# Peptides against a protein of PDB entry 4LZF, part 53

Target 1, 155 residues: chain A of PDB entry 4LZF
Amino acid sequence: GGRLVVFPNGTRKELSADGQTVKVMFFNGDVKHTMPDQRVIYYYAEAQTTHITYPDGMEVLQFPNNQTEKHFPDGRKEITFPDQTVKTLHPDGREESVLTDGTIIQLNPDGSKVIQFNTGQREIHTADFKRREYPDGTVKTVYSDGRQETQYPTG

## One batch from the design tools (peptide; aimed at target 1 D30 Y42 Y44 H51)

Design b2_p30_4_s3 (made by RFdiffusion4, then SolubleMPNN; from b2_p30_4, 16 letters changed)
Fold by OpenDDE base, seed 4:
Structure b2_p30_4_s3 (fold): chain B 155 residues (1-155), chain A 30 residues (1-30)
Amino acid sequence: as target 1 above (155 residues)
Amino acid sequence: SADDILESYRAAGFSEEQLARVEAYLKEAA
């Protein structure tokens, strides 16, 4: 059968009969729950944060403000903000944010920025220029020296 | 055991300062 161990400090450890589930309820209200699928769920009572670790190295953090973070084994981090914006932090330093309206914002390691608007327009920011690309093929560039260039679609 | 509890907290990613508080509590309760 299952086993319950109660420690003098109030910590409780529950073992399932099959030994596949282990739940530790710490004296401070924290919880550690080892599941049959080998995921481990930590609940930090003071922070009201849930931390799930998976056997493959994946980690999931759930914060009380409804922010969720996924830490991938490859070093990638995916943050779902309370407003449901999803930000991906890549190991190479690239950051990508997907807004709820479909806009995609990319920050590159070289400092350049690319915005793919939900309208189909694209904006590129570099040290040398700011460029706006339109769905019709028109491209407007403002260079750092103040020069402006408009490229019209061919055809 | 107290050590098992401490290791569980360590595995949960608690800071060394937090672990020290837990350890102190466990020692006092022992």
Scores: peptide ipSAE 0.054, ipTM 0.624, DockQ to the pose 0.078
OpenDDE base, seeds 1, 2, 3, 5: peptide ipSAE 0.025, 0.051, 0.049, 0.026; ipTM 0.556, 0.585, 0.577, 0.550

Design b2_p30_4_s4 (made by RFdiffusion4, then SolubleMPNN; from b2_p30_4, 19 letters changed)
Fold by OpenDDE base, seed 4:
Structure b2_p30_4_s4 (fold): chain B 155 residues (1-155), chain A 30 residues (1-30)
Amino acid sequence: as target 1 above (155 residues)
Amino acid sequence: SREDILQSYKDAGYSEEELARVEKELKELE
């Protein structure tokens, strides 16, 4: 049989018969589950947020607005926003957002930005220029000094 | 949080020894 411990403040601890699962129901409504796979699931009642920690260092946060955050052991973070945009923050400072329409936005540590449009067009933003690359091979560049350059495909 | 639970016992007038037992029980869940 399992074991139930009831604390004076109303906190309850349930231990499964096999000892593989522990559930703590705190007096404030928070819940902590320790699972057989060694993941720990925290539920914060007031915030209605779930926080899962894995033995390898992975963490998952689930918010009531459907935002989900994954914190990887290597320092990478992946955020799924309520609109289903997925943003990845890399340890090197690079950020990538994948929109639901397939557009990918990359922010680089040097401040440059790359947009891969769902149309196949690509736009590159640097301190020196903005460049638009077209699927046919045409490249248009607007330099910070106001110059504009069009490179036509050599086909 | 664990601290909130411990504080609730402290506020209820429990001794440090009793708090240590509660803390141990909470840590055993980890």
Scores: peptide ipSAE 0.034, ipTM 0.642, DockQ to the pose 0.050
OpenDDE base, seeds 1, 2, 3, 5: peptide ipSAE 0.025, 0.023, 0.023, 0.026; ipTM 0.565, 0.592, 0.579, 0.587; seed 3 fails the geometry check

Design b2_p30_5 (made by RFdiffusion4)
Pose (drawn by RFdiffusion4):
Structure b2_p30_5 (pose): chain A 155 residues (1-155), chain P 30 residues (1-30)
Amino acid sequence: as target 1 above (155 residues)
Amino acid sequence: AAEAAREAQIAAMKAQRAANEAALAAEEAK
């Protein structure tokens, strides 16, 4: 029916009957679970933070302010802030934010960006211009040289 | 600055975890 082992330093270890699951309770209050599928779940007592390592290379961190960070094997990093904005950082430097109100912000490493407002408008920022596109078909552009342009709807 | 602080937090927690594992391995060897 399993075993409990207590070490001189105060660390405790609990093994399941099949030995597949191991729980380590460290003297400092940290808790580690090793699961049969080799997931490792580590709880930091003082920092109140959980770190989960998956066999496929994914790592997940849960911070006590309810922020979660996911690290994918390819290098992608996905952050869920407490407000539930999801921000994705790609290794090439692109950033994408999907806010809960529906706004999407795409940032390129060259500094260009596309903003999709929950209101249905779309903004594009490039080295040459800033552009706003409206649901009615109107397009407004401000160029680097200071000119401003309005493209009216066909209708 | 906040991002760097978070990175430092995460490094510190990983160092703590490595120290705990090393202490457990030493106890098991006994």

Design b2_p30_5_s1 (made by RFdiffusion4, then SolubleMPNN; from b2_p30_5, 12 letters changed)
Fold by OpenDDE base, seed 4:
Structure b2_p30_5_s1 (fold): chain B 155 residues (1-155), chain A 30 residues (1-30)
Amino acid sequence: as target 1 above (155 residues)
Amino acid sequence: SAEAEREKQIKEMKEREAQNEAELAAQEAA
């Protein structure tokens, strides 16, 4: 059978009969499960948050507001917000957000921004200009000096 | 920002976890 250890501080440790599952119920309400597949599932009672650590170094956080975060071993983070927007933070500082409507927003470390709209239009923001690219090949640029340029499609 | 606050929260949770693990280790060693 399994084994239950109760410590003086109120923390409880349950070991499965096969010894492959360990459940620790801490005195403060936190719970830690060590699973046969070597996943560690930690529940933070106060924050009502679940933290799963995988043997490969992947971490998954599930927050009570339905936000989920994946922390990859390479330093990348993927955040699924309650509104189902998915934001990826790359180790190089690049950020990419995918909205539910299919719009993709990219923030680059140099401060530039690219928006790929679900309409097929793309908007590029740099220190020097804002540019709108249209599916027909038209490109409209507003430069920081106030100059405006329209480039018409060739063909 | 909300992201900065969440990052802070995650740090605090991890610190809490580390404290719990340390306390458990102390209990098991007693």
Scores: peptide ipSAE 0.568, ipTM 0.927, DockQ to the pose 0.899
OpenDDE base, seeds 1, 2, 3, 5: peptide ipSAE 0.558, 0.562, 0.558, 0.564; ipTM 0.924, 0.925, 0.925, 0.926

Design b2_p30_5_s2 (made by RFdiffusion4, then SolubleMPNN; from b2_p30_5, 18 letters changed)
Fold by OpenDDE base, seed 5:
Structure b2_p30_5_s2 (fold): chain B 155 residues (1-155), chain A 30 residues (1-30)
Amino acid sequence: as target 1 above (155 residues)
Amino acid sequence: EEEKKKEELIKEMKEREAKNEKELAEQEAL
C-alpha cells in the first residue's frame, strides 16, 4: 500500500504503493505532486498559483486571476490574459498579441508595429511613418513630418 | 506592467519552492 511520512516540521509526504506518485504537503501549505509521467505540479498556497513542469522543459503557470502562462523550451512565452487576449513573446524580442476580435498586433524588435485588423486592413508603424493598407490596394501613408500620401491601386 | 508583476511573483514563488525543497531534504536526512 501507499505510505505517509510525517516530518517533525509538519511537512507530509505521501507515496503511492508503486512509488511513482509522490505528494508532498509542505508545512506552509504548498503542495508538490510528482506524477508517473514525470510532470511536477506545484501549488503555491499563498499565491494560489499552480505551476506545472513537463519533462520536455515546458512550464505552465495558472494564476488565480485566470491568467495562464506557457513557457516553452525554445524560450517562447505565451500569455493568455483574463480577457482572453493571447500574447506571444518570442526569443528574438518579437511580440504578438491576438485580440478576441481577431486583430493581431505585432511588435518588432526594431520598434516597428504591425496591426492586422479583422477587417483585412493592415497598419504599419515605423519611426518615419504610419501606413494603412486597405483590402482594395489603396495605401495611405502619414509621415512623421506631417506629409500625407495616398497611393491608389493601378486598375 | 502586469507582465512584470507576474515575473516578479514567479521569481518569489520559485525561491519559496527552493526553500521548501531544501528543508524537506534536511528533514529526510535526519
Scores: peptide ipSAE 0.457, ipTM 0.900, DockQ to the pose 0.894
OpenDDE base, seeds 1, 2, 3, 4: peptide ipSAE 0.452, 0.453, 0.456, 0.457; ipTM 0.898, 0.898, 0.899, 0.899

Design b2_p30_5_s3 (made by RFdiffusion4, then SolubleMPNN; from b2_p30_5, 19 letters changed)
Fold by OpenDDE base, seed 4:
Structure b2_p30_5_s3 (fold): chain B 155 residues (1-155), chain A 30 residues (1-30)
Amino acid sequence: as target 1 above (155 residues)
Amino acid sequence: EEEKKREELIEKMKKRKEELEKELAEQEAL
């Protein structure tokens, strides 16, 4: 049989019969499950947030507003917002957001921005210009000085 | 700003967890 230990502060510790699963119910309402696969499922009672830690260093946070964050061992973070937008924060400072419509927004460490629209159009933002690339090969550029240029496809 | 607030929240939660885990360890050592 399992074991239940009740501590003076009100914290409870339940051990499975095999000893591979440990459940700690802290006096504040937090709950910690240590699983046989060495993942730890921690529930923060006040924040109503679930925090899963994996033996490889992966962390998953599930917030009460349905936001989910994955913290990868390499320092990358993947945030799934309540609206189902997925934002990836890369260790190099690059950010990528994937919208529900399939639009991808990339923020580069140099401050440039690339939007890949679901229509196949791409928009590039730099310090010097905003450029719209169309699937037909047309490219429209608006330079920071106000100059506009259209490049027509060849062929 | 929202990201910063979230990071601060995560940090506070982790800190609280560490405190509780430490207290548990102290209780188990008695």
Scores: peptide ipSAE 0.462, ipTM 0.901, DockQ to the pose 0.885
OpenDDE base, seeds 1, 2, 3, 5: peptide ipSAE 0.460, 0.458, 0.461, 0.462; ipTM 0.901, 0.900, 0.902, 0.902

Design b2_p30_5_s4 (made by RFdiffusion4, then SolubleMPNN; from b2_p30_5, 17 letters changed)
Fold by OpenDDE base, seed 5:
Structure b2_p30_5_s4 (fold): chain B 155 residues (1-155), chain A 30 residues (1-30)
Amino acid sequence: as target 1 above (155 residues)
Amino acid sequence: SMEAEREKLIKEMKERLKELEKELAEEEAL
């Protein structure tokens, strides 16, 4: 019940019997596959990249090096790198990276950085200082002028 | 940067697809 149309330019179009699935195979090797759930799967042949678009505006890109990107409708992007590090880029300019060891690195729009180590220690980088916070409540600060302070937990 | 190159690639892919879709629409109209 389906049909195949072959156009003079070499592009091919396959339609399901119900018309809910459409596969276009362009003459250059690119493919556009429209699914019944309204998602569209693009394959870019030269780049060997898969690009899925969803009705809600979500986009997913899969690159040949095993990198995956999710582009959310709100402008957020989530990148899974080949090493499985996950980086989230927020619309406000904040960036967060989750490393495979559980370390979380946050880059803030003001240029400050926060590292949450898997050990429970936290390191804060600002223009004025680098600060290390320890689980026991100890805080070590190295200021830009070279001064160092240690704050010990009270109690 | 790697991110800039990726964005460039994505843009190029989308532009190419848009052209292909336009050509298909023209073919279907014949």
Scores: peptide ipSAE 0.325, ipTM 0.856, DockQ to the pose 0.824
OpenDDE base, seeds 1, 2, 3, 4: peptide ipSAE 0.322, 0.318, 0.323, 0.324; ipTM 0.854, 0.852, 0.855, 0.854

Design b2_p30_6 (made by RFdiffusion4)
Pose (drawn by RFdiffusion4):
Structure b2_p30_6 (pose): chain A 155 residues (1-155), chain P 30 residues (1-30)
Amino acid sequence: as target 1 above (155 residues)
Amino acid sequence: MEERHEEIEELVEEAEEALEEHEEEVEELE
């Protein structure tokens, strides 16, 4: 029916009957679970933070302010802030934010960006211009040289 | 164990900074 082992330093270990699951309760209040599928779940008592390592290379952190950070094996990093904005950082430097109101912000490493507003408008920022596209088909552009252009809808 | 706790302190600090930058970005967007 399993075992409990208490070490002189105060660390406790609990093994399941099949030995597949191991729980370690460290003297400092940290808790580690090793699961049969080799997931490792670590709880940091003082920091009140959970770190989960998956066998496929994925790591997940849960911070006490309810912020979650996911690290994918390829280097991608996904942050869910407390407000539930999801921000994805790619190793090449691209950043994408999907806010809860529906706004999407795409940032390129060269500094260019595309913003998709929940209102249906779309903004594009490049080295040459800033452009705004409207649902009615109107396009407004401000060029680096200071000129401004309005492209009216066909209708 | 000590090294692990140092690493988690660093990660907590980075998470706090990322949250402060996010709040600023939301304010600017609004």

Design b2_p30_6_s1 (made by RFdiffusion4, then SolubleMPNN; from b2_p30_6, 12 letters changed)
Fold by OpenDDE base, seed 1:
Structure b2_p30_6_s1 (fold): chain B 155 residues (1-155), chain A 30 residues (1-30)
Amino acid sequence: as target 1 above (155 residues)
Amino acid sequence: MEELRKEIEKRQQEMEELQEEHEEELKELE
């Protein structure tokens, strides 16, 4: 049979009969659940946030606003925002946001940015210019000095 | 417990920062 320990402060600790599951219910409403696969699920009652830690170092955060974060052992983070945009943060500084409409925003380690619109247009941001590429082959560039250039499609 | 509270507070702050950054990204698309 399982075991229940009740502490004087109101904290309760439940152990399964097989010893594979441990549930601690703290007096403040927080809950810590150790699972058979050794993942630990911590629920912060006041913050209404769930924090899962895995033996390999992976972490998962679930916030009350419906944001979810995965923190990988290699330093990569994957964030799912409330609007269901998925943003990946790479340890080398590269970032990528994928919107539900198919738009992709990429930030490169050198600070340049590329936006791939769902229309097939692409916008490139560098220190020297912003460039808009159109599906028909037209390219419009606005340079940092205010100069503008239009390149027409060449078939 | 105190250390856990500090940790979650930090994580919430980081969550808010990420959300603000995302909102800025969306504005750039307008």
Scores: peptide ipSAE 0.458, ipTM 0.892, DockQ to the pose 0.874
OpenDDE base, seeds 2, 3, 4, 5: peptide ipSAE 0.456, 0.455, 0.454, 0.453; ipTM 0.891, 0.891, 0.891, 0.891

Design b2_p30_6_s2 (made by RFdiffusion4, then SolubleMPNN; from b2_p30_6, 12 letters changed)
Fold by OpenDDE base, seed 1:
Structure b2_p30_6_s2 (fold): chain B 155 residues (1-155), chain A 30 residues (1-30)
Amino acid sequence: as target 1 above (155 residues)
Amino acid sequence: MEEERERIKKLKEEAEKLQKEHEEELEELK
């Protein structure tokens, strides 16, 4: 059960019998669902984008390129890219990308970058150097002035 | 509704930029 209201402009509004679910089909092709849990699911036809808003202020965006974004009330964003990499953007400017192969890329607010490879190698980028750390304990550093240093593992 | 459509448009553009930046970041791993 329910009811359908058709407006003169062509917009259609479907109401569930209990009134808890509302579906609005706009004349422009947009679709809006209001759910019993108070989340609102809006499909923007032109952008082919789904936008879900939650009562706590969280937003979920689903883009036509298969990218999904969660926008948290605290300002944090979690992006799932088409390749299923999950990137977190923190309000302080820190970023972290977690690849499906286990590689982790961290960007710090100061511009430094840390790559944790799935091989166990780690690469650190700063304004002063690029450093590669190997699982055996070897560390190779290339400084911005061109100097190179190798630190060998201790027994 | 128009304001929200414009917001979504902007967010979509930003998302596309993020995708490009991600692809560039992946290339740097090679």
Scores: peptide ipSAE 0.549, ipTM 0.922, DockQ to the pose 0.886
OpenDDE base, seeds 2, 3, 4, 5: peptide ipSAE 0.543, 0.545, 0.542, 0.536; ipTM 0.920, 0.920, 0.920, 0.919

Design b2_p30_6_s3 (made by RFdiffusion4, then SolubleMPNN; from b2_p30_6, 16 letters changed)
Fold by OpenDDE base, seed 3:
Structure b2_p30_6_s3 (fold): chain B 155 residues (1-155), chain A 30 residues (1-30)
Amino acid sequence: as target 1 above (155 residues)
Amino acid sequence: MKKLKEEIKKKKKEMEELLKEHKRELEELK
Protein backbone atom coordinates (compact mmCIF):
# COMPACT_ATOMS: atom_id res chain seq x y z
CA GLY B 1 0.00 0.00 0.00
CA GLY B 2 0.82 3.66 -0.08
CA ARG B 3 2.26 5.70 2.71
CA LEU B 4 1.00 8.81 4.46
CA VAL B 5 3.42 11.01 6.31
CA VAL B 6 2.09 13.75 8.55
CA PHE B 7 4.54 16.42 9.53
CA PRO B 8 4.40 18.46 12.73
CA ASN B 9 3.47 21.61 10.81
CA GLY B 10 0.36 19.94 9.41
CA THR B 11 1.75 19.19 5.96
CA ARG B 12 0.80 15.78 4.65
CA LYS B 13 2.64 13.68 2.11
CA GLU B 14 1.02 10.76 0.34
CA LEU B 15 3.18 8.30 -1.54
CA SER B 16 1.68 5.77 -3.88
CA ALA B 17 2.52 2.12 -3.40
CA ASP B 18 4.68 2.11 -6.51
CA GLY B 19 6.36 5.35 -5.47
CA GLN B 20 5.48 6.97 -8.80
CA THR B 21 3.02 9.49 -7.42
CA VAL B 22 3.65 11.90 -4.60
CA LYS B 23 1.01 14.24 -3.25
CA VAL B 24 1.96 16.93 -0.80
CA MET B 25 -0.80 18.82 0.92
CA PHE B 26 0.77 21.82 2.58
CA PHE B 27 -0.51 23.38 5.76
CA ASN B 28 -1.53 26.50 3.82
CA GLY B 29 -3.82 24.57 1.49
CA ASP B 30 -1.41 24.30 -1.42
CA VAL B 31 -1.19 20.95 -3.15
CA LYS B 32 1.74 19.53 -5.06
CA HIS B 33 1.46 16.42 -7.21
CA THR B 34 4.45 14.70 -8.73
CA MET B 35 3.13 12.38 -11.39
CA PRO B 36 4.56 9.21 -12.94
CA ASP B 37 5.45 11.15 -16.08
CA GLN B 38 7.44 13.50 -13.82
CA ARG B 39 5.22 16.48 -14.41
CA VAL B 40 4.63 18.52 -11.29
CA ILE B 41 1.20 19.96 -10.65
CA TYR B 42 1.16 22.71 -8.08
CA TYR B 43 -2.07 24.24 -6.88
CA TYR B 44 -1.76 27.55 -5.08
CA ALA B 45 -4.72 27.75 -2.77
CA GLU B 46 -4.66 31.47 -2.07
CA ALA B 47 -4.25 32.38 -5.74
CA GLN B 48 -6.50 29.53 -6.88
CA THR B 49 -3.97 28.93 -9.62
CA THR B 50 -2.64 25.69 -11.04
CA HIS B 51 0.92 25.53 -12.29
CA ILE B 52 2.10 22.48 -14.19
CA THR B 53 5.74 21.96 -15.04
CA TYR B 54 6.95 19.27 -17.39
CA PRO B 55 10.38 17.64 -17.59
CA ASP B 56 10.97 19.12 -21.05
CA GLY B 57 10.53 22.64 -19.68
CA MET B 58 6.92 23.13 -20.71
CA GLU B 59 4.80 25.04 -18.22
CA VAL B 60 1.05 25.44 -18.02
CA LEU B 61 -0.75 28.01 -15.90
CA GLN B 62 -4.45 27.95 -15.16
CA PHE B 63 -5.80 31.06 -13.48
CA PRO B 64 -9.12 31.47 -11.67
CA ASN B 65 -10.36 33.99 -14.25
CA ASN B 66 -10.27 31.20 -16.86
CA GLN B 67 -7.08 32.44 -18.47
CA THR B 68 -4.65 29.69 -19.38
CA GLU B 69 -1.05 30.00 -20.48
CA LYS B 70 1.33 27.57 -22.10
CA HIS B 71 5.00 28.43 -21.86
CA PHE B 72 6.94 26.35 -24.33
CA PRO B 73 10.58 25.36 -23.91
CA ASP B 74 11.55 27.34 -27.01
CA GLY B 75 10.27 30.54 -25.42
CA ARG B 76 6.95 30.65 -27.21
CA LYS B 77 3.90 31.48 -25.13
CA GLU B 78 0.32 30.67 -25.93
CA ILE B 79 -2.31 32.53 -23.94
CA THR B 80 -5.98 31.66 -23.98
CA PHE B 81 -7.85 34.61 -22.54
CA PRO B 82 -11.17 34.38 -20.71
CA ASP B 83 -12.93 35.45 -23.92
CA GLN B 84 -11.22 32.49 -25.63
CA THR B 85 -8.94 34.62 -27.76
CA VAL B 86 -5.73 32.72 -28.37
CA LYS B 87 -2.62 34.85 -28.42
CA THR B 88 0.74 33.45 -29.42
CA LEU B 89 3.94 35.23 -28.48
CA HIS B 90 6.86 34.05 -30.56
CA PRO B 91 10.50 34.27 -29.50
CA ASP B 92 11.29 36.42 -32.54
CA GLY B 93 8.87 39.07 -31.28
CA ARG B 94 5.99 38.19 -33.57
CA GLU B 95 2.57 38.06 -31.94
CA GLU B 96 -0.70 36.70 -33.21
CA SER B 97 -4.14 36.94 -31.66
CA VAL B 98 -6.96 34.84 -33.02
CA LEU B 99 -10.38 35.96 -31.84
CA THR B 100 -13.40 33.69 -31.70
CA ASP B 101 -15.15 35.78 -34.37
CA GLY B 102 -12.37 34.99 -36.82
CA THR B 103 -10.48 38.26 -36.50
CA ILE B 104 -6.72 37.84 -36.56
CA ILE B 105 -4.30 40.42 -35.20
CA GLN B 106 -0.67 40.05 -36.15
CA LEU B 107 2.12 42.12 -34.68
CA ASN B 108 5.42 41.90 -36.49
CA PRO B 109 8.86 42.33 -34.94
CA ASP B 110 9.28 45.61 -36.80
CA GLY B 111 6.23 46.99 -35.03
CA SER B 112 3.87 46.77 -37.98
CA LYS B 113 0.43 45.35 -37.34
CA VAL B 114 -2.00 43.54 -39.58
CA ILE B 115 -5.63 43.04 -38.69
CA GLN B 116 -7.60 40.58 -40.72
CA PHE B 117 -11.25 41.17 -40.01
CA ASN B 118 -13.84 38.46 -40.30
CA THR B 119 -15.55 40.62 -42.94
CA GLY B 120 -12.65 40.10 -45.29
CA GLN B 121 -11.27 43.56 -44.72
CA ARG B 122 -7.64 43.90 -43.81
CA GLU B 123 -5.95 46.77 -42.04
CA ILE B 124 -2.22 47.31 -42.11
CA HIS B 125 -0.49 49.58 -39.62
CA THR B 126 3.04 50.78 -40.21
CA ALA B 127 5.12 53.70 -39.06
CA ASP B 128 4.26 55.42 -42.33
CA PHE B 129 0.59 54.66 -42.86
CA LYS B 130 -2.60 52.93 -41.94
CA ARG B 131 -4.12 51.05 -44.85
CA ARG B 132 -7.54 49.46 -45.16
CA GLU B 133 -8.14 46.87 -47.83
CA TYR B 134 -11.70 45.99 -48.74
CA PRO B 135 -13.04 42.79 -50.28
CA ASP B 136 -14.12 44.63 -53.42
CA GLY B 137 -10.54 45.67 -54.07
CA THR B 138 -10.77 49.20 -52.73
CA VAL B 139 -7.74 50.28 -50.75
CA LYS B 140 -7.68 53.34 -48.53
CA THR B 141 -4.44 54.63 -47.12
CA VAL B 142 -3.93 57.31 -44.51
CA TYR B 143 -0.32 58.34 -44.31
CA SER B 144 1.38 59.64 -41.20
CA ASP B 145 1.79 63.04 -42.84
CA GLY B 146 -1.97 63.35 -43.26
CA ARG B 147 -2.20 62.42 -46.92
CA GLN B 148 -5.02 60.14 -47.95
CA GLU B 149 -5.14 57.88 -50.95
CA THR B 150 -7.92 55.75 -52.34
CA GLN B 151 -7.27 53.04 -54.88
CA TYR B 152 -10.40 51.84 -56.62
CA PRO B 153 -11.02 48.29 -57.77
CA THR B 154 -10.40 47.32 -61.36
CA GLY B 155 -12.15 44.87 -63.67
CA MET A 1 6.66 28.47 1.05
CA LYS A 2 7.15 32.23 0.95
CA LYS A 3 9.23 31.83 -2.19
CA LEU A 4 6.47 29.93 -3.94
CA LYS A 5 3.91 32.52 -2.93
CA GLU A 6 6.02 35.28 -4.41
CA GLU A 7 6.53 33.32 -7.61
CA ILE A 8 2.84 32.82 -8.20
CA LYS A 9 2.15 36.43 -7.26
CA LYS A 10 4.51 37.50 -10.02
CA LYS A 11 2.88 35.16 -12.51
CA LYS A 12 -0.54 36.46 -11.58
CA LYS A 13 0.63 40.02 -12.07
CA GLU A 14 2.00 39.13 -15.49
CA MET A 15 -1.27 37.43 -16.34
CA GLU A 16 -3.19 40.56 -15.40
CA GLU A 17 -0.91 42.69 -17.53
CA LEU A 18 -1.45 40.42 -20.52
CA LEU A 19 -5.18 40.59 -19.99
CA LYS A 20 -5.09 44.37 -19.71
CA GLU A 21 -3.13 44.58 -22.94
CA HIS A 22 -5.56 42.25 -24.66
CA LYS A 23 -8.50 44.40 -23.60
CA ARG A 24 -6.70 47.44 -24.95
CA GLU A 25 -6.21 45.71 -28.28
CA LEU A 26 -9.89 44.85 -28.41
CA GLU A 27 -10.80 48.48 -27.84
CA GLU A 28 -8.63 49.44 -30.79
CA LEU A 29 -10.77 47.24 -33.02
CA LYS A 30 -13.88 49.34 -32.31
Scores: peptide ipSAE 0.485, ipTM 0.896, DockQ to the pose 0.888
OpenDDE base, seeds 1, 2, 4, 5: peptide ipSAE 0.485, 0.477, 0.481, 0.476; ipTM 0.895, 0.894, 0.895, 0.894

Design b2_p30_6_s4 (made by RFdiffusion4, then SolubleMPNN; from b2_p30_6, 14 letters changed)
Fold by OpenDDE base, seed 1:
Structure b2_p30_6_s4 (fold): chain B 155 residues (1-155), chain A 30 residues (1-30)
Amino acid sequence: as target 1 above (155 residues)
Amino acid sequence: MEEEREKIKKLKEEAEQLQKEHEEELKKLA
């Protein structure tokens, strides 16, 4: 059968009969699970945060505000915010947010920003201009020097 | 374990900052 070890400090350690599952309940309320698949699940009581580590280097964080983060071994991070927006942080500095309404926000390493609205409109922000592209093909640009340009669709 | 708790604390603070930044970004949307 399984084993239970109780330490003088109040920490408890439960082992499955096969030894593949280990549960440590620390005196401070933290809990550590070692699973048969070798993932380790940490619950930190004070932070109310769950931290899962995988053998491949993947880490998953679950915060009390319902935010979840996946930290990939390649340095990429995938964040699911409480509003269910998914934001991906790429190692090259690119960031992409996908909102539940279908809007996509992209931040590029050069500082430019692109918003693809769910309406089909697209907005591009650069150091030199803000540009709005409309589904009908109209493009409006406001340049940093104050100049404005409207390009009308052809055809 | 204390080191890990501190790491988690930091990650939580960073997560909260990311959420704040996300909310601010949403406010800028038309």
Scores: peptide ipSAE 0.489, ipTM 0.907, DockQ to the pose 0.891
OpenDDE base, seeds 2, 3, 4, 5: peptide ipSAE 0.484, 0.481, 0.484, 0.482; ipTM 0.905, 0.905, 0.906, 0.905

Design b2_p30_7 (made by RFdiffusion4)
Pose (drawn by RFdiffusion4):
Structure b2_p30_7 (pose): chain A 155 residues (1-155), chain P 30 residues (1-30)
Amino acid sequence: as target 1 above (155 residues)
Amino acid sequence: HHAEFEELTAEEEELTAELEEHHAKFEELT
């Protein structure tokens, strides 16, 4: 029916009957679970933070302010902030934020960006210009040289 | 009994080292 082992330093270890699941309760209050599928779940008592390592290379951190960070094996990092904004950082430097109101912000490493407002408008920033596109088909552009352009809808 | 005690001491030392490694990695992530 499993075992409990108590070490002189105060660390306790609980093994399942099949030995597949191991739970370690460290003297400092940290808790580690090793699962049969080799997932490792670590709880940091003082920091109140959970770190989960998956066999496929994925790591997940849960912070006490309810922030979650996911690290994918390829280097992508996905953050869920407490407000539930999801921000994805790519290793090439691209950033994408999907806010709960529906706004999407795409940032390129060269500094260019595309913003998709929940209102249906779209804004593009490049080295040459800032552009705003409207649902009615209107396009407004401000160029680096200071000129401003309005492209009116066909209708 | 002495062999079993030595095995348990080695396991305790391994768990302590692992505890330190987790905390070092968590400090780097912070």

Design b2_p30_7_s1 (made by RFdiffusion4, then SolubleMPNN; from b2_p30_7, 14 letters changed)
Fold by OpenDDE base, seed 1:
Structure b2_p30_7_s1 (fold): chain B 155 residues (1-155), chain A 30 residues (1-30)
Amino acid sequence: as target 1 above (155 residues)
Amino acid sequence: SEEERRELEREEKELLEELEELRKKFEELL
């Protein structure tokens, strides 16, 4: 069978019979599971948050509001919000949000913004213009000086 | 035994240090 160790401070350590799973129940209510695949699952009792660490450096946070954060070894961060919007933060400063309707919003390090609508339309925002691209090939540009340009599809 | 007691106290200390480190890491992630 498994082994239970009870420490003077009230912390408990449970070992599986095969020795591959370790469960530590800390005196403060926190719980740590070490799994056979070397994942460590930590539960922060006060915050009601689960924190999973992987041997490759991947980390996953699961918050009580149903938000999930993935911290990748390359520095990328992926946030799944309670509404199921997924936001990716890239190490270069680029941010991408995927909405539940399929709309993709990209924020670039240079301050430009690209919105890929689920309709196939795309909108590009720069310091100099806003541009709307339509599925038929029409492109409408509004420049910062108020000038407007429409480009028609080459047919 | 005294040896078992000392081992238990050592492991308890290590687990406390681990708890502190884990909490610190958590706070750094927020």
Scores: peptide ipSAE 0.234, ipTM 0.823, DockQ to the pose 0.947
OpenDDE base, seeds 2, 3, 4, 5: peptide ipSAE 0.234, 0.213, 0.228, 0.228; ipTM 0.824, 0.810, 0.821, 0.822; seeds 4, 5 fail the geometry check

Design b2_p30_7_s2 (made by RFdiffusion4, then SolubleMPNN; from b2_p30_7, 18 letters changed)
Fold by OpenDDE base, seed 1:
Structure b2_p30_7_s2 (fold): chain B 155 residues (1-155), chain A 30 residues (1-30)
Amino acid sequence: as target 1 above (155 residues)
Amino acid sequence: MEEERRELEEEEERLLKEEEELRERFEKYL
């Protein structure tokens, strides 16, 4: 068996027999596991949330509503929402959402937006125009000045 | 025994501080 230490405040610390795993059970119900691979698994009892930290700086949050957040060392954040949409926030301010139907929505730092539909259609929103690209190569553009342009595929 | 008690109290304080820091960090994600 491992060693158990009981602190005056009621916190308990359990060391595995091999000394490679440490379990701290805090007085408030929180639990901290330090694993042999140096990842730390923290459970916030009140929030019912699991927080995993890795030696490389990676952090993973698992919320009770089934949302998962991954915080990468490079500053990128990946959020898996309960509906299984995956949103990636890049350090440069770019955001990308992948919907369950395969649609990809990109928000760019300049305010432009690109939607790649699962049908193969693509829509581009800028300050100057909205553009719809069709799988057949047709491109329809509506400019901010009201001008419309249709470009046909080159045969 | 007095040294052991002191070490235990110091470890308790460290763990309490760590828990507080972890909780504060977590609250930034809520």
Scores: peptide ipSAE 0.229, ipTM 0.801, DockQ to the pose 0.938
OpenDDE base, seeds 2, 3, 4, 5: peptide ipSAE 0.215, 0.225, 0.218, 0.201; ipTM 0.796, 0.796, 0.797, 0.788

Design b2_p30_7_s3 (made by RFdiffusion4, then SolubleMPNN; from b2_p30_7, 15 letters changed)
Fold by OpenDDE base, seed 1:
Structure b2_p30_7_s3 (fold): chain B 155 residues (1-155), chain A 30 residues (1-30)
Amino acid sequence: as target 1 above (155 residues)
Amino acid sequence: MAAEEARLRREEEELLRELEEERKRLEELL
């Protein structure tokens, strides 16, 4: 059978019969589960935060406000905000936010910004211009010098 | 009894260190 160890400080350790599942209930209310798949689930009682670590180096944080953060072994981070916006931080410095309406906002390492609207329109922001691309193929560019250009679709 | 008590105390100290390490890790992640 399983076993329970109670330590003098009040920490408790529960072991499954096979020894593959370990549950530590710390005296401060924190809980650590070591699972058969080697996943470790740590619950921080004071912060009400869950931290899951995987054998491959993946980490998941679950906050009490419903924010979830995934830390991938490649250095990528994915944040799901309480509003269900998903922000991805890429190792190259690129940031991508997917809004609930399907709009995608990309921040590039060069400082440029690309917005892919749910309407199919795209807006590109650079140091030199702001460009709006329309689904019909029309492209409107406003340059930093104040010049404006409209390119019409061929057809 | 004394040897087992000493073992349990060492395990308790280890678990305390794990707790502290996990707390530190959380602080680094927040």
Scores: peptide ipSAE 0.276, ipTM 0.842, DockQ to the pose 0.964
OpenDDE base, seeds 2, 3, 4, 5: peptide ipSAE 0.269, 0.230, 0.097, 0.262; ipTM 0.839, 0.815, 0.676, 0.837; seed 3 fails the geometry check

